# Peptides against a protein of PDB entry 5EIB, part 62

Target 1, 366 residues: chain A of PDB entry 5EIB
Amino acid sequence: VDLEPGTMDSVRSGPFGQIFRPDNFVFGQSGAGNNWAKGHYTEGAELVDSVLDVVRKESESCDCLQGFQLTHSLGGGTGSGMGTLLISKIREEYPDRIMNTFSVMPSPKVSDTVVEPYNATLSVHQLVENTDETYCIDNEALYDICFRTLKLTTPTYGDLNHLVSATMSGVTTCLRFPGQLNADLRKLAVNMVPFPRLHFFMPGFAPLTSRGSQQYRALTVPELTQQMFDSKNMMAACDPRHGRYLTVAAIFRGRMSMKEVDEQMLNVQNKNSSYFVEWIPNNVKTAVCDIPPRGLKMSATFIGNSTAIQELFKRISEQFTAMFRRKAFLHWYTGEGMDEMEFTEAESNMNDLVSEYQQYQDATAD
Target 2, 366 residues: chain A of PDB entry 5EIB as posed
Amino acid sequence: VDLEPGTMDSVRSGPFGQIFRPDNFVFGQSGAGNNWAKGHYTEGAELVDSVLDVVRKESESCDCLQGFQLTHSLGGGTGSGMGTLLISKIREEYPDRIMNTFSVMPSPKVSDTVVEPYNATLSVHQLVENTDETYSIDNEALYDICFRTLKLTTPTYGDLNHLVSATMSGVTTCLRFPGQLNADLRKLAVNMVPFPRLHFFMPGFAPLTSRGSQQYRALTVPELTQQMFDSKNMMAACDPRHGRYLTVAAIFRGRMSMKEVDEQMLNVQNKNSSYFVEWIPNNVKTAVCDIPPRGLKMSATFIGNSTAIQELFKRISEQFTAMFRRKAFLHWYTGEGMDEMEFTEAESNMNDLVSEYQQYQDATAD

## One batch from the design tools (peptide; made by RFdiffusion4, then SolubleMPNN)

Design b1_p12_2_s3 (from b1_p12_2, 8 letters changed)
Fold by OpenDDE base, seed 5:
Structure b1_p12_2_s3 (fold): chain B 366 residues (1-366), chain A 12 residues (1-12)
Amino acid sequence: as target 1 above (366 residues)
Amino acid sequence: SEVAKELQKEEK
């Protein structure tokens, strides 16, 4: 789905364009112009019913519908505005199904779109209420991984999107292969989300290796375990050492010893015990899939529900507040039928979310 | 992408 036809033509002409039904390409003509309100209230609202008709048809064809997975950006008007409209409409029609998102967070290092803090804040407000699971894929973190870890001098969207695809492949491993932990979206939510609003995940992937060091790096269970818990491998721009893990899932892929995985996972928890909440017993879950990703002998994917995710929301909130206090660009949103109160409600809800994460960070067992 | 070329080089 897109509000611009050119994106759909690129997908259709791409190496995997044939895996999608032609009738499932729903697109507009005008685009959202990087405006959340245009995606949510005008151009997106004109297109949403045609998307819902496709969603219904595909849902009716499912033997066992678990839920929905949306991949979108929060900086652009289509992914943010129309994406959150679709989430709301799907949630209204399918209230008993899991809503899962891969939400790409904006960064000034990646995009010069000045209104991204508005689009992100308005989107986070919708995601807090209408999603059950949200993978926070932060363009700030992806850029820093490409630049610092992978030693890319000028990271491209193609480089960032490759990290996104590797992460998505990792976190969906248990859904795609039988006999795994979190084999369905609901089991993932039950294991990862102790409190309904605290459903924002920090994904991470290992191995991440620069071209110059690949030939010297051994892929071992200890090395994968160490990298998976390294803050430099997090796809969200927050330091887990500044917070506490509520829950963790680790997904190993490839031929390895389950015993060695369990030993290394216990060792990393014991070394990092101060960064876990003590009042959630058995809050680390581990899965091993014998099928490696393409191109790798083994990998590890991390899913963290950490109170450190508040650093990401604080960054967005600070940028939002700096613009909103000046009423900068508000007329572009209000001109599409949006109320100024929705900005203050979205800011308030995101600040409440930050406060909730802080409360659980400071909570003890006593 | 350069990342794609990095991850694909581990296939050889």
Scores: peptide ipSAE 0.011, ipTM 0.458, DockQ to the pose 0.012
Fold by OpenDDE base, seed 1:
Structure b1_p12_2_s3 (fold): chain B 366 residues (1-366), chain A 12 residues (1-12)
Amino acid sequence: as target 1 above (366 residues)
Amino acid sequence: SEVAKELQKEEK
């Protein structure tokens, strides 16, 4: 789905364009112009029914519909505005199904789009209410990984998108291979989401190794485990040491000893015990899939529900507040039929979410 | 991408 036809042509001409049904390409002509309100109220609203017809058709063809997965950006008008409209409409029609998202967070290090803080804040407001699970993929963290860890001098969208694809492949491993922990979206939610609003995850992928260091690095279970819990390996620009993990899932892939995985996972929890809440017993879950990712002997994928995620929302909120106090660019949103009150409601709900994460960070076992 | 070339090089 896109409001721009050129994106669909790029997917069709790509190496995987043939895996999608032609009738499942729904697209507009005008785009959203990086405006959330244009995606949500005008251009996106004209296209949403055509998307819902495809969603119904594909849902009816499923033997067992678990839920939905949306991949979108929160900085752009289509992914943010139309994406959140679709989430709302799908939730209204399928209230008993899981809504999962891969939400790409904007960063001024990656994009010069001035209105991204508005689009992100308005999107987060919708995601808090209408999703059950949201993977926060932060363009700032992806850029920093490319630059600092991978030693890329000039990271590109192609480099960032490759990290996104590796992460998405990792977190969906349990859904794609039978007999794993969290084998369905509902079990993942039950294990990862202790409180309904606190469903935002920090993903991570290991191994990440620069070309110059690859030849000297052995892929071992200890190295994967150590890298996966390193703050520099998080795909969200948060330091886990500034918060506490509510829940964690680790997904190992490749031929390895389950005993060694369990020993290393126990060791890393014990070493970092101060960074876990003590009042959620057995809050770390581990899965091992014998099938490695393509091109690797083994990998580990991290899913963290941490109170440190508030750093990401605070960054967006600070940028939003700086513009909104001046009413900068608001006429572009109100001109598409949006109320100025929705900005204040979205800011308030995101600040409430930050306060909720802080409350559970400071909570002790009684 | 450079990342794609990094993740694929471990197949040799």
Scores: peptide ipSAE 0.036, ipTM 0.660, DockQ to the pose 0.012
Fold by OpenDDE base, seed 4:
Structure b1_p12_2_s3 (fold): chain B 366 residues (1-366), chain A 12 residues (1-12)
Amino acid sequence: as target 1 above (366 residues)
Amino acid sequence: SEVAKELQKEEK
């Protein structure tokens, strides 16, 4: 789905364009112009019913519908505005199904689009209420990984999107291969989401190695485990040491000893015990899949529900507040039928979410 | 991408 036709042509002409049904390409003509309100109230609202018709048809063809997965950006107008409209409409129609998102957070290091903090804040407000699971894929973190870890001097969207695809492939491993932990979206939610609003995940991937260092590193279970818990390998620009893990899932892929994985996972928890909440027993889950990702002998994917995710929301909130206090660019949103009060409500709800994460971070086992 | 080439290098 897109509000621009050119994106659909790029997907259709791509190496995997043939895996998608032609009738499932729903697109507009005008785009959202990086405006959430165009995506949510005008251009996106005109297209949403045609998307819902396709969603219904595909849902009816499923033998066992678990839920929905949306991949979208929060900085643009289409992914943010239309994506959150679509989530809301699907939630209304399928309230018993899991809503899962891969939400790409904007960064000034990656895009010069000045209104991205508005689009992101308005989107987060919708995601808090209408999703069950949200993987926070932060362009700030992706850029920092590309630049600092991978030693790419000029990271491109192609480089960032490759990290996104590796992460998405990792977190969906248990859904795609039988006999794994969290084999369905609902089991993942039950294991990862202790409180309904606290459903934002920090994903991570290992190995992340620069071209110059790859030749010298043997991929080992200890190295994967150490990298997976390193803040530098997080796909969200948060330091887990500044918060506490509510829940963790680790997904190992490749031929390895389950015993060695369990020992290393126990060791990393014990070393980092101060960074876990004490009142959620058995809050770390581990899965091992014998099938490695393409091009790697082994990998590990991390899913963290951490109170440190508040650093990401604080960054967006600070950027939002800096513009909103001056009413900068608001006329582009209000001109599409949006109320200025919706900005204040979205900011308030995101700040409440930050406060909730802080409360659970500070909660001791009495 | 350069990242793709880095992640795929272990296939040889």
Scores: peptide ipSAE 0.022, ipTM 0.519, DockQ to the pose 0.012
Fold by OpenDDE base, seed 3:
Structure b1_p12_2_s3 (fold): chain B 366 residues (1-366), chain A 12 residues (1-12)
Amino acid sequence: as target 1 above (366 residues)
Amino acid sequence: SEVAKELQKEEK
């Protein structure tokens, strides 16, 4: 789904374009112009019913519908505005199904779009209320991984999108292969989301190795485990050392010893015990799939529900507040039928979310 | 992408 036809043509012409039904390509003509309100109230609102008709048809064809997965950007108008409208409408129609998102967070390091803080804040407000699971994919973290870890001098959107794809493949492994832990979206939510609003995850993927270092790096369970818990490996721009893990899932792929995985996961948890809440027992879940990802002997994918994710929301909130105090660009949103109060409500809800994460960070068992 | 080439290198 897009408000721009060129995106659909790019998907159709891509190596996987044939996996999608032609009738399931729903697109507009005008785009959202990086305006959340165009995505949510005007251009997106005109298209949403056509998307819902496709969603219904595909849902009816499912023997066992678990839920929905959306991949979108929160910086643009289509992914943010129309994406959150679609989430809301699907939630209304399918309240008993899991809503999962891969939400790409904007960064000034990657995009010069001035209104991204508005689009992101307005989107997060919707995601707090209408999703069960949100993987926070931060363009800042992706850029930093590409630049610092992968040693790419000029990271491209293609490089960032490849990290996203690897992560998405990793976190969905348990859904695609039978007999795994978290084999359905609901089980994942039950294991990962101790509080309904605190459903924002820090993903990570290992191995990430620069070309110059690949020859010298073994792919071992200890090295994968160490890299997954490294703050530099998080695909959300927050330091897990500044918070506490509420829950963690690790998904290993490839031929490895389950015993070795359990030993390394216990070891890393014990070494990092100060970064876990003590009042959630058995808050680390591990899965092993014998089937490696394409091109790797083994991998590990990390899913962290950490109170450190508040750093991401604080960054967005600070940028939002700086613009909103000046009433900068607001007329572009209000001109699309959006109320200015929705900005204040979205800001408030994001600040409440930050406060909730801080509360659980500071909570003790005593 | 260069990342794609890095992740695909172990297929050869």
Scores: peptide ipSAE 0.015, ipTM 0.476, DockQ to the pose 0.012

Design b1_p12_2_s4 (from b1_p12_2, 9 letters changed)
Fold by OpenDDE base, seed 3:
Structure b1_p12_2_s4 (fold): chain B 366 residues (1-366), chain A 12 residues (1-12)
Amino acid sequence: as target 1 above (366 residues)
Amino acid sequence: SKVAEELEKAEK
């Protein structure tokens, strides 16, 4: 789905374009112009019913529908505005199904789009209410990984999107291979989301290795485990050391010893015990899939529900507030039928979410 | 992407 046709042509011409039914390509002509309100109230609203018809048709063809997965950017108008409209409409029609998102957070290091803080804040407001699971993929973290860890001097969207795809492949491993921990979206939610609003995950992937170091790096369970818990490998731009993990899932892929995985996972928890809440028992889950990812002997994917995710929301909120106090660019949103109150509501809800994460960070076992 | 080329090289 897109509000621009050119993205659909790129997907169709891609190596996997033929796996999608032609009728499942729903697209507009005008785009959202990086405006959430165009995505949500005008251009996106004109297209949403056509998308819902496809969603219904595909849902009816499922023997066992678990839920929905959306991949979108929160900085643009289509992914943010139309994406959150779709989430809302799908939630209304399928209230008993899991809503899962891969939500790409904007960063000034990656994009100069001035209104991204508005689009992100308005999107987060919708995601808090209408998703069960949101993987926070922060363009700032992706850029920093590409630049600092991978030693890419000029990271491209292609380099960032590769990290996204590796992470998505990792977190969906349990869904794609039978007999795994978190083999369905609902089990993942039950294990990862202790409180309904606190469903924003920090994903991470290992191995992340620069070209110059790849030939010298042994892929071992200890190294994967250590890298997976390293703050520098988080796909969200927050430091886990500034918060506490509510829940964690680790997904290992490749031929490895379950015993070694369990030992290393216990060791990393014990070393980092101060960064876990003590009042959630068995809050770390581990899965092992014998099938490695393509091109790797083994990998580990991290899913963290951490109170440190508030750093990401604070960054967006600060940028939002700086613009909103000046009423900068608001007329572009209000001109599409959006109320100025929706900005205040979205800001409030995001600040409440930050406060909720802080409350659970400071909570002790009574 | 450069990262895709790295994964493809790790497949060989």
Scores: peptide ipSAE 0.006, ipTM 0.457, DockQ to the pose 0.012
Fold by OpenDDE base, seed 5:
Structure b1_p12_2_s4 (fold): chain B 366 residues (1-366), chain A 12 residues (1-12)
Amino acid sequence: as target 1 above (366 residues)
Amino acid sequence: SKVAEELEKAEK
C-alpha cells in the first residue's frame, strides 16, 4: 500500500514483485507530502476502504488468522498517517486479532524532513492504543550501526533497509518454522508484554560484521550471544544499561548445541543481572531454529522489552516540543482538518508512556 | 546497498 504509484512500480519490478497478487497493490496518486494529516484524514482516508476490502479478502482466505503485521515509517506521511489509520480500522474490525508492527523511527541523521517529530509523535499515540506488539526500528541506531560497526562511510537507505530486513527475518523465525518458542503472535505477546501499554520492543541482530573483518570473525554461540546483548547492536537508539529488561527473547538460527546456547544465555543474564527486573520470573526466553538465514551459518536475533526504550521516546518528544511551542509547520496539519488538541493529546500520551517505563524501571521486588 | 552487497558476499 502506498499513496504514491512509483513505489508500487518499484515493488512490482523488484526480484520479489511476483510474490504479491496484482489486486493487492493498492495505491493513490497524490502522496502524503510528508504530512501525517494527509495520510490519516484526507488522501489516506480516500484509499483506506479499498485497502480494507483487500484485507478482508485475504483474511477470509486464511485457515487460521493470527493477526496482522504492518511495516511502516513514522517520519513520512503515508507510513505514519495512513499506516496508523489502517491499524485503527483493522483493530475496529478485528478486535480479537494481534496487531504487530515494524515501526521505523525517524532520525535527523538520515532525513532532513523537518516535520518528522510531528509525524512520529502522532503515530506513537496511535501505536500505544492500537498495537499489541511494536518493533522499534530506529533510523538513528541503523545509521550508527552502518557507520560505526559495518564501517560504511556513507550509509544509504538500501543499507538501512537491509538491517531492517535481517531483523524482520530474525524476529519472524518462530512464526515461519514449526516447533519454535513463540510459534504464534499471541504467544509472543503473552511472553513479551507484561503490561498492555509497554509493548515497544528493542530488536537486535547478530552477526553484524564489517567487510574488512568478516574473514577473521568466527561464528560461535558465545560471540553471537555477546554481540546480541551489546548496546551497539540494538536497532533502537537506546542503551539497555540505562534501563531494565522486563522481558527478553533470543532466537538462534543454525546448527548449534542447545546446551551451549542455554549456558551462554545464563552467563549473559548473570553478567547483566543489574539490567533485568528481579520481579518477573523466567523473563528470558530462548529459541533455536536449525535452519540458518541465507548466507550465514548461524545468527541470533534479540527482542528486548526494556525500560531504556524511553530514551527513544524522549528524543522524539524533545524535538516535537521544540517545534510545537513555536507552532512551526502546524498550519499544514490544521489545514487538513486536525485540531491543535490532537498534538497535545499525542504529546501527553507519549510522556505518560515514558513515565510508565520509568516507574517499572524504579520498581523493586517487594 | 553496501550492506546488501556485504550480506550477498557473506551468502557466497
Scores: peptide ipSAE 0.012, ipTM 0.427, DockQ to the pose 0.013
Fold by OpenDDE base, seed 4:
Structure b1_p12_2_s4 (fold): chain B 366 residues (1-366), chain A 12 residues (1-12)
Amino acid sequence: as target 1 above (366 residues)
Amino acid sequence: SKVAEELEKAEK
């Protein structure tokens, strides 16, 4: 789905374009112009029913519908505005199904689009209420990984998207291969989400590999475990040491000893025990899949529900507040039928979410 | 920040 036709043509002409049904390409002509309001109330609202018709058709053809997965950007008007409209409409129609998102957070390091903090804040407001689980894929973190870790002097969207694809492949491993922990979206939510609003995940991946450099490092289970818990391997620009883990899932892929994985996972928990809440017992889950990713002997994917995710929301909130206090660019949103109060409500709800994470960070076992 | 720089340009 897109509000621009050119993106659909790029997907169709791509190496895997033929895996998608032609009838499932729903697209507009005008785009959202990086405006959340165009995505949510105007251009996106004109297209949403056509998307819902496809969603219904595909849902009816499913033997056992678990839920939905949306991949979108929160900085752009289509992914943010239309994406959150779709989430709302799907949630209304399928209230018993899991809503899962891969939400790409904007960064001024990656994009010069000034209004991205508005689009992101308005989107987070919708995601808090209408998703069951959200993978926070932060362009700030992706840029820092590309620049600092992968030594890419000028990171491209292609480099960032490579990290996104590796992360998405990692976190979906348990859904794609039988006999794994969290084999369905609902079990993942039950294990990862102790409180309904606290469903924002910090993903991580090891080994980090660029598209151009297949570093065939012979990684060991200890090295994978250490890298997976390193803040530099997190796809969200948060330091886990500044918060506490509510829940963790680790997905190992490749031929390895389950005993060695369990030993290393116990060691990393014990070493980092101060960074876990003590009042959630057995809050670390581990899965091992014998099938490695393509081009790797082994990998580890991390999913963290951490109170440190508040650092990401604070960054967006600070950027939002700096513009909103000056009423900068608001006329582009209000001209599409938005009320200025919706900005204030979205800011408030995101600040409440930050406060909730802080409360659970400071909570001790009584 | 780039945002602050662009806001300062829009105010001129």
Scores: peptide ipSAE 0.005, ipTM 0.374, DockQ to the pose 0.023
Fold by OpenDDE base, seed 1:
Structure b1_p12_2_s4 (fold): chain B 366 residues (1-366), chain A 12 residues (1-12)
Amino acid sequence: as target 1 above (366 residues)
Amino acid sequence: SKVAEELEKAEK
């Protein structure tokens, strides 16, 4: 789905364009112009029914519908505005199904789009209420990984999207291969989401190696485990050491000893025990899939529900507040039928979410 | 911030 035809044509002409049904390409002509309100109230609202018709058709063809997965950006107008409209409409029609998202957070390091803080804040407000699971993929973190870890001098969208694709492939491993922990979206939610609003995940991937160092690194279970818990490998721009893990899932891929994985996972938990909440027993889950990712002997994917994710929301909130106090660019949103109160409500709800994460960070076992 | 710099440019 897109409000621009050119992006859909790029997907269709791409190496995987033929895996999608032609009738499942739903697109507009005008685009959203990086405006959430165009995505949510005007251009996106004109297209949403056509998307819902496709969603219904595909849902009816499923033997066992678990839920929905949306991949979208929060900085643009289509992914943010129309994406959150679709989430709302799908939630209304399928209230008993899991809503999962891969939400790409904007960064001033990657994009010069001035209104991204508005689009992101308005989107987060919708995601808090209408999703069960949200993977926070932060362009800030992706850029920093590309630059610092991968030693790319000028990270491209292609380099960032490579990390996104590796992460998405990792976190969906349990859904795609039988006999795994968290084999369905509902089981993942039950294991990862102790409180309904606290469903924003910090993903991470290992191995992350620069092209120059790939030849010298032996991929081992200890190295994967250590790298997966390293703050520098988080796909969200927050430091887990500034918060506490509520829940963790680790997904190992490749031929390895389950015993060695369990030993290393126990060691990393014990070494980092101060960074876990004490009042959630057995809050670390581990899965091993014998099938490695393409081009690797083994990998590990991390899913963290951490109170440190508040750093990401604080960054967006600070940028939002700086613009909103000046009423900068608001006329572009109000001109599409938004009320100024929706901005205040979205800011408030995101600040409440930050406060909730802080409360559970400071909570001690009595 | 880049946002603050762009806002200051738009006010000029």
Scores: peptide ipSAE 0.007, ipTM 0.413, DockQ to the pose 0.023

